Peptides against a protein of PDB entry 3WG5. Designs and how they scored, part 6

Target 1, 218 residues: chain A of PDB entry 3WG5
Amino acid sequence: LAKNIVYVAQIKGQITSYTYDQFDRYITIAEQDNAEAIIIELDTPGGRADAMMNIVQRIQQSKIPVIIYVYPPGASAASAGTYIALGSHLIAMAPGTSIGACRPILGYSQNGSIIEAPPKITNYFIAYIKSLAQESGRNATIAEEFITKDLSLTPEEALKYGVIEVVARDINELLKKSNGMKTKIPVNGRYVTLNFTNVEVRYLAPSFKDKLISYITD
Target 2, 218 residues: chain A of PDB entry 3WG5 as posed
Amino acid sequence: LAKNIVYVAQIKGQITSYTYDQFDRYITIAEQDNAEAIIIELDTPGGRADAMMNIVQRIQQSKIPVIIYVYPPGASAASAGTYIALGSHLIAMAPGTSIGACRPILGYSQNGSIIEAPPAITNYFIAYIKSLAQESGRNATIAEEFITKDLSLTPEEALKYGVIEVVARDINELLKKSNGMKTKIPVNGRYVTLNFTNVEVRYLAPSFKDKLISYITD

## One batch from the design tools (peptide; aimed at target 1 R48 Y83 A101)

Design b1_p9_2_s4 (made by RFdiffusion4, then SolubleMPNN; from b1_p9_2, 6 letters changed)
Fold by OpenDDE base, seed 4:
Structure b1_p9_2_s4 (fold): chain B 218 residues (1-218), chain C 218 residues (1-218), chain A 9 residues (1-9)
Amino acid sequence: as target 1 above (218 residues)
Amino acid sequence: as target 1 above (218 residues)
Amino acid sequence: GIEPIRLGA
């Protein structure tokens, strides 16, 4: 009986073009092996909008379900991480994590102050994040408030508001709770029911390249 | 006679937080060894505004002169690279290089179109680039046009317009031509006259970390 | 926040 494989990979740090490469590599490996799903353990304070949008698109183009898991405790899917999560097939969070704070910024001024994005940019990302929420059947009102109110939510709040689908302490609990759930967006044009019965969990190590990036960005 | 040391380091690719780390490392090494100067061979299509601003600030805080050298032929100091150059103690370009194209963008849309920055952002960077030019005694009008007209200049044009100080084919010619020039901004509060008489040129290799970043970002 | 601004070519 060909064991259903679930891949687990970690993506930590700022969302950059390198993070896109990590997502692409991990998803590609899982696609090639016809995995049941890939779980991406995500811990990010945010990052680049372009990289984020590319990552979302890559997830949406995945041949397999991509589950974003905000993990470990203390981790966040902040800013860009929230967009990525909202663009994914399923969102899970560990207790003690957070999601939100999606306000676009131009960066930091010399005095360390945040340079705010002009209203046109803010409105663009409001429209974008709302579209992600709507496409995934998640709470578009809260998605907007992640920007307009710089809202950050606990896993319990995010679940309550319909932003995420699962709260889980570890991979085993995640697999158990998400078993039988439908993806929030299509996989190959179809909403897939996740089957985590008798699965083999395979951890994908960062490539030498990924380890190098992580070391450099951390 | 303690030989005056000139360090040469290469920074290539997109301007990111990792590029800041490269600048910081290279400048720090040169500072620690009380080098006469560090020459940064720069080839960049641009990058992140925040990283750029931090790099400019790091250069301005340098205890030694930082010379930006757009090199080799075919290289560019595009976008963020132009700002970095304008923030440096001396700008040189090799024949066949370019500088300019400083229009801020929000990124690329899903269709690959450039998302333009709103006027407020554009105006912010106009003010910033003009300040860099003014502080360095370089052509602030052209600096503005790098944004408003998306102007790109050849080395000869950039020299003619007072954007840069030197056109040089190689490090030896650069050292020869820049010898006796004053820095365009202060070093430790003073405009320094460069002394490249009887100097030892030391090439700084990318750290294992830098090589890794370059490999990942390229 | 998302830093959307790239100083692009």
Scores: peptide ipSAE 0.115, ipTM 0.590, DockQ to the pose 0.673; fails the geometry check
OpenDDE base, seeds 1, 2, 3, 5: peptide ipSAE 0.032, 0.113, 0.029, 0.109; ipTM 0.368, 0.601, 0.366, 0.442; seeds 1, 2, 3, 5 fail the geometry check

Design b1_p9_3 (made by RFdiffusion4)
Pose (drawn by RFdiffusion4):
Structure b1_p9_3 (pose): chain A 218 residues (1-218), chain B 218 residues (1-218), chain P 9 residues (1-9)
Amino acid sequence: as target 2 above (218 residues)
Amino acid sequence: as target 2 above (218 residues)
Amino acid sequence: ALTPITIHA
């Protein structure tokens, strides 16, 4: 009861209704265990707007800070993952990862051709991504360009441009660098200072169902 | 005189990429065997827009008539399934089935809440559903109300209003009543008269991949 | 329900 606990979970692949269930399951475990924070190792090339918006909402309502960590090297928080990142308490990127490319699309034709959205819906997701950035004090100009210019950024660029808060190789380095940082959004109405000294790290294994479903969608 | 081959397949659940694959697989089989028609027993609560549009497109390119049959009793062709029906050569409904209810939403939230669709998406789908109805000679005024009023119809109401062509209890009654009917959309440029005199019915079983995906869904 | 949007990379 007198411990400082950080949960670490993994989320890989397309952001779908099942991805929401994962976020909710992992975050719920951390909340019920009074964790200082939960670190989500995120690698997603794309996903669905509805599940992305539900995840962002679940993060906004989280009773503990949610740190989105674009990991491992070569991972991306592209498309839906970018919103999830902008909608969270802190963003960290591992070396060689990517963030951006968030243009909303109606989907994919028989060819694999891109089915673009009506121009106005592009404006809707611009307003939504600007809102997430401003609510978290992040660079909304660059965030808008994730859509309008299909802009993508390396870790160092994302840091320079004020989109993320940490560049870290691993969980330990992430804890060291983010220790003492304020969350970019509130936890239950209050901006919180992260206390990662003398912290117990607990890893949450993805379930059989997680790995299987992910593999199938792959 | 001649022996006419009719294929029957079942398509159930949410409309997704796997559903497009089912439509493509079952239709390709019927085309290669020079079938008179393929009948799809459809039961769907809704699904994804891109897959629905890909299915409508696959049906438009079909070298043989595709008959959408809302079956069994209790089944519906709601949301995305309505567009598939309106985009097909002939629509049949079993007693106690439903069609319509197509108001687009961005999706569902955590607590029963619904994420509203921006007006542009709504107007986009109004134009699309009116177009499918106009191209097939079905009631475009009523088709719009599937969206603007979330209108849902019984089989008897759907026939009366000119949205569908046949009300049938089973495959036997469907072939009997639809024999001699012209298709509502062309097959390779010409509107085909359906010949169901002297008919061999062939049932297509769902594949291993079909069954697995649906068991996981259940 | 019908859900139209995907976020693209």

Design b1_p9_3_s1 (made by RFdiffusion4, then SolubleMPNN; from b1_p9_3, 6 letters changed)
Fold by OpenDDE base, seed 4:
Structure b1_p9_3_s1 (fold): chain B 218 residues (1-218), chain C 218 residues (1-218), chain A 9 residues (1-9)
Amino acid sequence: as target 1 above (218 residues)
Amino acid sequence: as target 1 above (218 residues)
Amino acid sequence: GIEPIRVGA
């Protein structure tokens, strides 16, 4: 019996247009191989809203389940990362990771202080993040508080509050725990029950371009 | 009692990046005024997939209900227009309009023949359109057939099959019939019950830029 | 120009 493939790829650093390209590349590879899923090991402090929205859309357009896995321990799905996670088919977090802190900003002042977004923009992202949460059947109240209170959660809190679906230490535990779960958003219009029985895990490496860009943006 | 505002704007012609800008502008105006809804009178033969996807996303990100109204009689929500409609909070059609014909193409040959999309692309859009249908609680089977059979439907058929929500001859009838309906997708994370009691209808005109672009792309 | 709204750091 041909083993179902689960791809695992890492996305680390700031969310930029290049991060979109990484998501697109990784998901495309997994789609082409009709993978059971792709797991994106996400570690991000945040980044650009435009890139984030594009990434969310790319995930939502995926022909396969895209699992956002906040990994390794110490990683975060902060800011843009939270949106990306909430836009995904399944969220997992490793112990010792965090999610949240989604307050939009205009940027940093010359002194490094945050330039706050005007209320209209903040309200836009509140609406957006709540939409993501509701579409995925996740806690929209907490999603709002990720902005309004700049809230960050532990994996255990996020699980408890229904923001995420899995707490897992590693890929093997993730596969085990997520097996039989339904995607929180549709895959090709259907809520898919994940089947991680008899899977081959394939790790995707960053392309040369990905490595170069990461080097430049870090 | 301050009347709720319903905006009405027209989008006609090919779906392009400029059409996205029109959608964005119109929706933004309506959002800024906290309109009860915006009705987009849509008449399109289709257009670019990228622009279409962006428009769908823009609709889904709207803070207010976006109602796609295939209007006037003789208009169509063909190809990209169908996707846009299926991505919206409510679909209405005027009698004598059509929806469907969603088969993706790569373009036109020099002789004007359609260059068919490879199966992979077709399957991508099948998955996508089915996703839109399912997310909106609309007929995903018919959505698929819009591609696989290049199906087009009348308003009566589309209503019967659960592709659309309203058949209406004009804006007044649309408002009357859609009053009390719930949006088919969330608005800011919530399914909104439309309240078209005591509304002021405001028509948005194309900007100078919109007019210029329409002139160039027609 | 809509300055690229950064969501977070």
Scores: peptide ipSAE 0.130, ipTM 0.367, DockQ to the pose 0.217
OpenDDE base, seeds 1, 2, 3, 5: peptide ipSAE 0.126, 0.109, 0.041, 0.046; ipTM 0.375, 0.646, 0.384, 0.346; seeds 2, 3, 5 fail the geometry check

Design b1_p9_3_s2 (made by RFdiffusion4, then SolubleMPNN; from b1_p9_3, 6 letters changed)
Fold by OpenDDE base, seed 1:
Structure b1_p9_3_s2 (fold): chain B 218 residues (1-218), chain C 218 residues (1-218), chain A 9 residues (1-9)
Amino acid sequence: as target 1 above (218 residues)
Amino acid sequence: as target 1 above (218 residues)
Amino acid sequence: GIEPLRIGA
């Protein structure tokens, strides 16, 4: 019997148009191989709202389950990362990671102070994040509080509150625990039961462009 | 017998010149009252190197013990926050927090890519962070790896590796666990044994300026 | 100038 292929890729750092391209590339590769799922190991402090929304849309349009895995220990799905997670088919977190802190900001002033978003923008993202939570059957009240209270949660808290689905120390534990779970949102209009029996794990590497982007000063 | 006063203040967000002013103000208040210590609840993704170094210096010049407490769960002492912690008299972390990721960067490009620091700058901060670790009797090898490997640790790992001194869920547990510990660096030239018996905890609030700074668009 | 709208840091 053909092994169920599960792809694993890492996305780390700020959420930007570049990270959108990473998501798109990784998901596309996994789609092309008709993988059982792709696990995105996510570690982000946040980033651009536009890129975040595009990433969420790309995940929602995925032909395969996209699992957001906040990994490794010490990582976070902060701000934009939380939205992305809430828009995904399954959220896992490693012990020692965090999720939340979703307050929108306009940016930072020259002195490094946060420029607060106007109420209209805040309300927009409250509605948006609640929608993501509701659509995925996750805790919309807590999702709102990620913004209104700038709340951050541990994996255990997030699991308890119904924000995430799995706490796992590594890929093997993640596969084991999530085996037989249904996706929290549909894949191609259907909720998929994850099958991680007889799994082949394939790691995706960053492209050469991905490796060089840190040197771009434009 | 007069209660030992311990101040608690929160510093959250990016490390900037403004956060330096917060550290200075909070420490000064605690110094004026001859507090047994001040606990700074720290939650930061990092920030400016100049501000960070100034904060470290201010802590080193403190007339009282400065305890950096990575709190609440979900918080981090990331990047600049790690340097600040390593420069402090005691580091505590709550479960579900993180420390590390100290790689210096020049900033972010327009596309959101990280602009890497030149090797000379990286080497400077390697030397600097190692010095902080060595001076405080903390793990200098791991401190270096916070830069060279962009390493991040859980509280338990950080404790195990000798990066931090306490894992505590809250202020009460922190006080209990750190009672009788010596500061990791001197206070006014002497290592202080912390005495948190018969403690009065006083919380410091942000100034009006601190509350308004989020609205500065300059 | 104000940076583009961000969610988080």
Scores: peptide ipSAE 0.056, ipTM 0.380, DockQ to the pose 0.252
OpenDDE base, seeds 2, 3, 4, 5: peptide ipSAE 0.096, 0.025, 0.025, 0.101; ipTM 0.619, 0.359, 0.370, 0.388; seeds 2, 3, 4, 5 fail the geometry check

Design b1_p9_3_s3 (made by RFdiffusion4, then SolubleMPNN; from b1_p9_3, 6 letters changed)
Fold by OpenDDE base, seed 4:
Parts: structure tokens; sequence; C-alpha cells
Structure b1_p9_3_s3 (fold): chain B 218 residues (1-218), chain C 218 residues (1-218), chain A 9 residues (1-9)
């Protein structure tokens, strides 16, 4: 019997338009091969709100389940990462990771101080993050507190409070634990039961474009 | 003028013999191309001591500078990762990462409890980690405390105490800050001054072997 | 205009 394929790709660092391109490419590859799912190993401190929203949308439009896996230990789905996770079909976290700290900012001043977002913007993102939580059947109260309190949770807390679905140490444990789970949001309009029985894991590499960055020192 | 190449590769998860193979492959690629350096984005909770020691040795034998970059935010160079970092030519950390927690263990019991290492083993690793720190001109007292107190440090603390050399948010900032720094250990018997003026960054992808893992559910 | 960054401090 043909093994179902699960793709694994890493997305690391700041969430930018480039990160969107990575999400799009990786999900597209997995879609093209009719994978059972793609697991995105996510480790991000946050990033751009626009890119974040586009990534969430791209995940929501995926033809296959997109599992956000906050991995490895020490990793975070911080700020934008939390939104992305909440927009995904399943959230897993490795022990020693974190999720939360979603308060929007306008940026950093020259002295490195945070420029706070106006209340209107903060309220927009509160509504947005709550919507993501509600749509996915995740804890909307905690989602709000990710902003209002700049709350960060451990995997165990996040699981306990219904923010995430799985705590797993590695891909194999993730596959084992998530096997038989339903996606928290629809795939092509349907909640999918994940089938990770007899799967082949394929790791996706960065594109050639993703591999070449010129650095010019001014 | 031909741009100097800096390779970037990610090593994530548990330190195992497979992780050694990744280090070896990535460093070899960078050596073959006479890269200015390779940056290893490291995010690990730890792993096997044997693999760790082999990785340290492989780094020490590198023909080019190997920069360990604890990245992205949330990442850790925990346990084995700390040893690896201390064995490298330069350590950088992103904000929100950690380093330390180096107490050796024999493993985990069936109930998930840690099986403590005998004092003889602990003392061996104390001596080993101190040697790595001393050889690299890094804080050997703190290195010892990574074991004896299971100490973990923030990037700022680690920098302050002379455990690491750079705090940087991304590869570009790392390149900028590390430009002109000398390696903390020799490369081919010489301390190298890093030259990151006009460099091309090349990201390394996992090997084909690294990309295919079959998961069989028992 | 600086777009709101969701950067965790």
Amino acid sequence: as target 1 above (218 residues)
Amino acid sequence: as target 1 above (218 residues)
Amino acid sequence: GIEPLTVGA
C-alpha cells in the first residue's frame, strides 16, 4: 500500500514577505504531491503583521493540513508566530518552547525602545487573534491575553488551556500523537482526520533563491 | 572582486550521530568552496555525549571558521549544544535564546525521570567543558556552572560573562558584528580574523538522506 | 508608515 507522504519544512526567524514565500512554496509542494500533511517547524520571534496575515491566509487556503510545530526545544511561536499557529490546522509544541507575546508594535526607536501601537491597532489585532482562536476552536480568552497581557505560555500550559493540540518531542512523536486527530480548521471545507499510519516523511529544503542572500556592508 | 562566501546551515533538534553527519557534511561543503566561514544556526535541547564530542572535534578540525549561532529567538544551545558552541570558532546568540544546562545524565527512566550520571562522569564533563572554555578564551567558571548548577544564561548574560562573543538578531547583524573579530580557537593552527565585507550568503539544505525518514507506526 | 510589527520583545 502506497505510503502517505508527510512533508516537513522549517521556517525560522522573522516573519517577512520572504517567510510568506517559503510558506507558499512549501505548502504548494506538499499540495502538488497530495501529501497527508505538511509539518512546518516554526521558530520565530515575530515579524511583520502583513506577512503574518498573508501566511495565515495561505495556510487557510491550503489543500492539505498544515501543522505548525513549534520546534525544536527553545523555539518559540512568538508574536506573529502565535497568529500563524492559531491559523493552522493543528498546533504542536516541543517541550521547552513557548507561544504568545502577541502585542503589536509599530517598531523600534533608534534607542531600541518599542514604539507602541495605537489602541485602534491593538484592538484590531485583538479581534483578529480572537477570530483565529474561535475559528479553530482554541481558547479565545488566552488568545486575547497574548496581546493584552503579552502572555507567553509553555507547551503544557498551552495544551491545558486549549491553545494547542499536541506536545511532542520530535516528528515521530508528533505523528504518533496527532494520528487520528481532526484538523482544527477545515481543509477544502472539511475537517480532516489526520492519518499518519505508515507515512513517509520528506523534508523540504530551502529554494535556490532562499539559499542565496547577498550581504553588502555599507 | 570575488565575493567571499559565507555558508549558513541549520542544525536543529537532538544531538545524535545523525547530527554529526550534518555538521560534517555542511562543514565539508564550506571547506570545499573555501568559504570565509560557515554559520551553523543551532537550536538543540541537547543529546548524546558521544555525538557532541565528535561534533566538537569536527568543528575543531575545520579548515574554515565555524560560527555557532543560537538562532532563532527562543532557540537554545542547551546541554550538548553548549559544548558544541564552546568548541566553535565563534558563538553568537539571538535575543531570547539560551545557553547552558549542561549536566550530564544517563537517560530517562520509564516514568520520565532523569537518571543522574555518576559523579565520575559528571566530573569528566566538567573537565571537558572547562577545557573547551579555556581553549577558546571563554569563561571556564561559568562553563563549569553550566554543569554544577545546571545554569542557563541569556545572550546578554553570556556576552557579559565572556561565554559568547556576539548577540545578533539575524545573519546580517551577525555578519556585521562579527566582521573583524578573531576566531576564539585556531583555524588550521591560526586565529583567523573574520572578513565579512562584501560576502555572499549561501544557505545549505539538508541532504537527500536527511530529507527522507520513513515512519512506521507499530 | 511603519506597518505594525508583531515582534515579541
Scores: peptide ipSAE 0.043, ipTM 0.293, DockQ to the pose 0.167
OpenDDE base, seeds 1, 2, 3, 5: peptide ipSAE 0.028, 0.025, 0.033, 0.032; ipTM 0.274, 0.370, 0.265, 0.331; seeds 1, 2, 5 fail the geometry check

Design b1_p9_3_s4 (made by RFdiffusion4, then SolubleMPNN; from b1_p9_3, 5 letters changed)
Fold by OpenDDE base, seed 2:
Structure b1_p9_3_s4 (fold): chain B 218 residues (1-218), chain C 218 residues (1-218), chain A 9 residues (1-9)
Amino acid sequence: as target 1 above (218 residues)
Amino acid sequence: as target 1 above (218 residues)
Amino acid sequence: GIEPIRIGA
């Protein structure tokens, strides 16, 4: 019997292999408890493409719906965060957050200048982000422009353009608005209708290791 | 006046943005002291391409020769480590070490399987590694095979094939053998003849932050 | 293997 439980966890900072471990841990906990969903409060400037792709894959393999919530106000799902969101079962954003700016880079030079990705790599990620958008029934044109124009959107714009599904101020509003929505990608091969009626919200804390890594990477 | 000083530092573990910071710190110290060279004892299974490229660039911008020494016995300059070595002013390996296995991957799936890089990315890194080899006067064919065949070489093979310059058991033997060698890439626009006559060897320790990061990433 | 690309920031 699915417990009427929704997990909430926070992912903040750069997307790295450690961020993958965080996602994996959080989703695994929620899966084990047969949660109705897990909400990941995401605030990231971006990070590593490999970790991002692994996270997307982990979300796609989840036994429960994974909701990406760009939160709190002032947060962003920038770069890698956008891909993660587009790979998820539902996207929500708080007012005053942003999504986009997805141009792949090879990194930063010593002088802090961006080392541009070669066209071959850029084109790969254009195709990749478009595939995520298409698979989720989200706006693939805007997804492409997140790269080609380095576009960033407000929550209101993202909703308007069909990039995201919900604008919500907090978890309670998110649950209310998303109740009865279908996931934008399948869970175990089927689109799931979210049931947030009479749910218990359980917060997952970062592990000690997660805290330590975050402290070091900041 | 160049001090007759050679710095030695250790870089061990996965190549990450933190590894870049380590390289930057170590090279900067050596530059500030006008060292004859810095030797980086490298032991890495690989890591992130972005960090790798940044490290290569940092080495290429060094004001002093950067010698990559695959050390100790049992160590490897695998994957990203090979690129770093090929981007350096001189490569040495200890007996019982390895170099190569440079096939780019997008990462690992949750089941631990390798996610293959798309051909476009693989081809990019083939071109990149060949450029490093060519620029350094090293074997570009073998460099390509590090990717295409996932080739790994012993120090003896690497020397034989013109991938590396020195096989040495320890720092003292390295200094003796490399004395009078020209750098394989320029330092400040010119090829430098290494002068290891009557040098003081100074070891650089990892910072507390470096130690902490290494502890967490292991 | 070399983990490839940083995306974005």
Scores: peptide ipSAE 0.164, ipTM 0.649, DockQ to the pose 0.766; fails the geometry check
OpenDDE base, seeds 1, 3, 4, 5: peptide ipSAE 0.031, 0.081, 0.030, 0.047; ipTM 0.377, 0.505, 0.274, 0.397; seeds 1, 3, 4, 5 fail the geometry check

Design b1_p9_4 (made by RFdiffusion4)
Pose (drawn by RFdiffusion4):
Structure b1_p9_4 (pose): chain A 218 residues (1-218), chain B 218 residues (1-218), chain P 9 residues (1-9)
Amino acid sequence: as target 2 above (218 residues)
Amino acid sequence: as target 2 above (218 residues)
Amino acid sequence: ALYPILLAA
């Protein structure tokens, strides 16, 4: 009961309804165990807008800070993952990862051709991504360009431009660097200072169902 | 005189990429065997827009008539399934089935809440559903109300209002009543008269991949 | 329901 606990979970692949269930399951475990924070290792090339918006909402309502960590090296928080990141308490990127490219699309034709959205829906997601950035004090100008210019950024660029808060190789370095940082959004109405000194790290294994479903969608 | 071959397939659940694959697989089989028609027993609560549009497109390119049959009793062709029906060569409904209810949403939220669709998406789907109805000679005024009023229809109501062509209890009654009917959209440029005199019915089983995906869904 | 929007890079 008198411990400082950080949960670490993994989320890989297309952001779908099932991805929401994962976020909710992992975050719920951390909340019920009074964790200082949960770190989500995120690698997503794309996903659905509805599951992305549900995840962002679940993060906004989280009773503990949610740290989105674009990891491992070569991972991306592209498309839906970018909103999830902008909608969270803190963003960390591992070296050689990517963030951005969030243009909303109606989807893919028989060819694999891109089915673009009506111009106005592009404006809707611009307003939504600007809102997430402003609510978290992040660079909304660059965030808008994730859509309008299909802009993508390396870790160092994302840090310079004020989109993320940490560049870290691993969980330990992430804890060291983010220790003492305020969350970019509130936890239950209050901006919180992260206390990662003398912390117990607990890893949450992805379930059989997680790995299987992810593999199938792949 | 001649033996006419009719294929029958079942397509159930949410409309997704795997559903497109089912439509493509079942239709390709019927095309290669020079079938008179393929009948799809459709039961769907809804699904994704891109896959629905890809299915409508696949049906437009079909070298043989595709008959959408809302079957069994209790089934529906709601949301995305309505567009598939309106985009097909002939629509049949079993007693106690439903069609319509197509108001687009961005999706569902955590607590029963619904994420509203911006007006541009709504107007986009109004134009699209009116177009499918106009191209097939079905009631465009009523088709719009599938969206603007979330209108849903019984089989008897759907026939009366000119949205569908046949009300049938089974495959036997469907072939009997639809024999001699012209298709509502062309097959390769010409409107084909359906010849169901001297008919061999062939049932297509769902593949291993079909069964697995649906068991996981159940 | 109808789900219209996807996000992809």

Design b1_p9_4_s1 (made by RFdiffusion4, then SolubleMPNN; from b1_p9_4, 4 letters changed)
Fold by OpenDDE base, seed 2:
Structure b1_p9_4_s1 (fold): chain B 218 residues (1-218), chain C 218 residues (1-218), chain A 9 residues (1-9)
Amino acid sequence: as target 1 above (218 residues)
Amino acid sequence: as target 1 above (218 residues)
Amino acid sequence: GIEPITLAA
């Protein structure tokens, strides 16, 4: 039986294999406790495509709804963060956050210039991001434009264009607004109606290792 | 005036942006001291393509010869490590090391399965690795096969096939064997003849940050 | 070998 528990965890910084480990750990904890959902407060400038794809897959395999919440104000779900959001069961954004800028790059040169991805890679990620949008019933045109135009959106724009589902200032508002919403992708093959009535919010802290990685990446 | 100094530094673990920082720091130190060369003892299973490409570029922009030495015995220059080696001024390997296995992947799935790169990405890296081989006068066919066949070679095979220049058990043997060799790529637009006569070997230690990163990645 | 592509802004 699902407990009236919602987990909240923070994932901040570059998307790496360590970020995958964080997602996996947090989702696993919430799954084990039969939480109604887990909310991931996401703040990322982007990162590795492989880690991103693994995170998306981990979310899609979750036994519970995973809500990506671009938070706090000033945070972004940039690049890889957008893909992760589009792969999730529900996307929320706080005012003053951003989403998009998904142009794949091979990296940055020593001088900080962008090393452009070959068209083949770009086209792969266009197809991939569009698939995420289509699977979740989100705006595939805008998803493509996150790459082709390096588009970034405000929460209000993202909501308007059907990229995200919720704009909320905090967790309490998010819970209230998302209560009764259906997940945009299935959980165990079914679209789940979120039940945030009388829920206990449990915050998950980063592990010592997570803190150490964050310290090194800063 | 070049000092009769050769720097030796170790780079171990996954190729990441932090690895780039290590390369940059080590090469910069050696450049500032007008070293005859820097030897990078490389042991890597691979890593990020972007970091790899940046490292290659950093090596190519070096004011001094950068020798990649796959060391110690048991080490590998796998995947990204092979590209780095092929982008360097001289490649050496210790007995019992390996080079190759350069098939690009998008990553590993949660179950550890390989997420295959799209053909477009694979073809990009085929072209890239062949260019590195061609520019350095190394075996472009084998370089391609590092990807297409996921080929791995012993030092003896790599030497035989013209992938590398030196097989050496230790730094002393490397210095002896490479003395008088020309760099396989230019340094400041010129192919440099290595002069390891009466050189002082200076070892560079990893920074505290480098050690911390290594600890986290282990 | 892992050569993941970077998605950066």
Scores: peptide ipSAE 0.047, ipTM 0.604, DockQ to the pose 0.787
OpenDDE base, seeds 1, 3, 4, 5: peptide ipSAE 0.117, 0.029, 0.034, 0.044; ipTM 0.354, 0.318, 0.270, 0.349; seeds 1, 3, 5 fail the geometry check

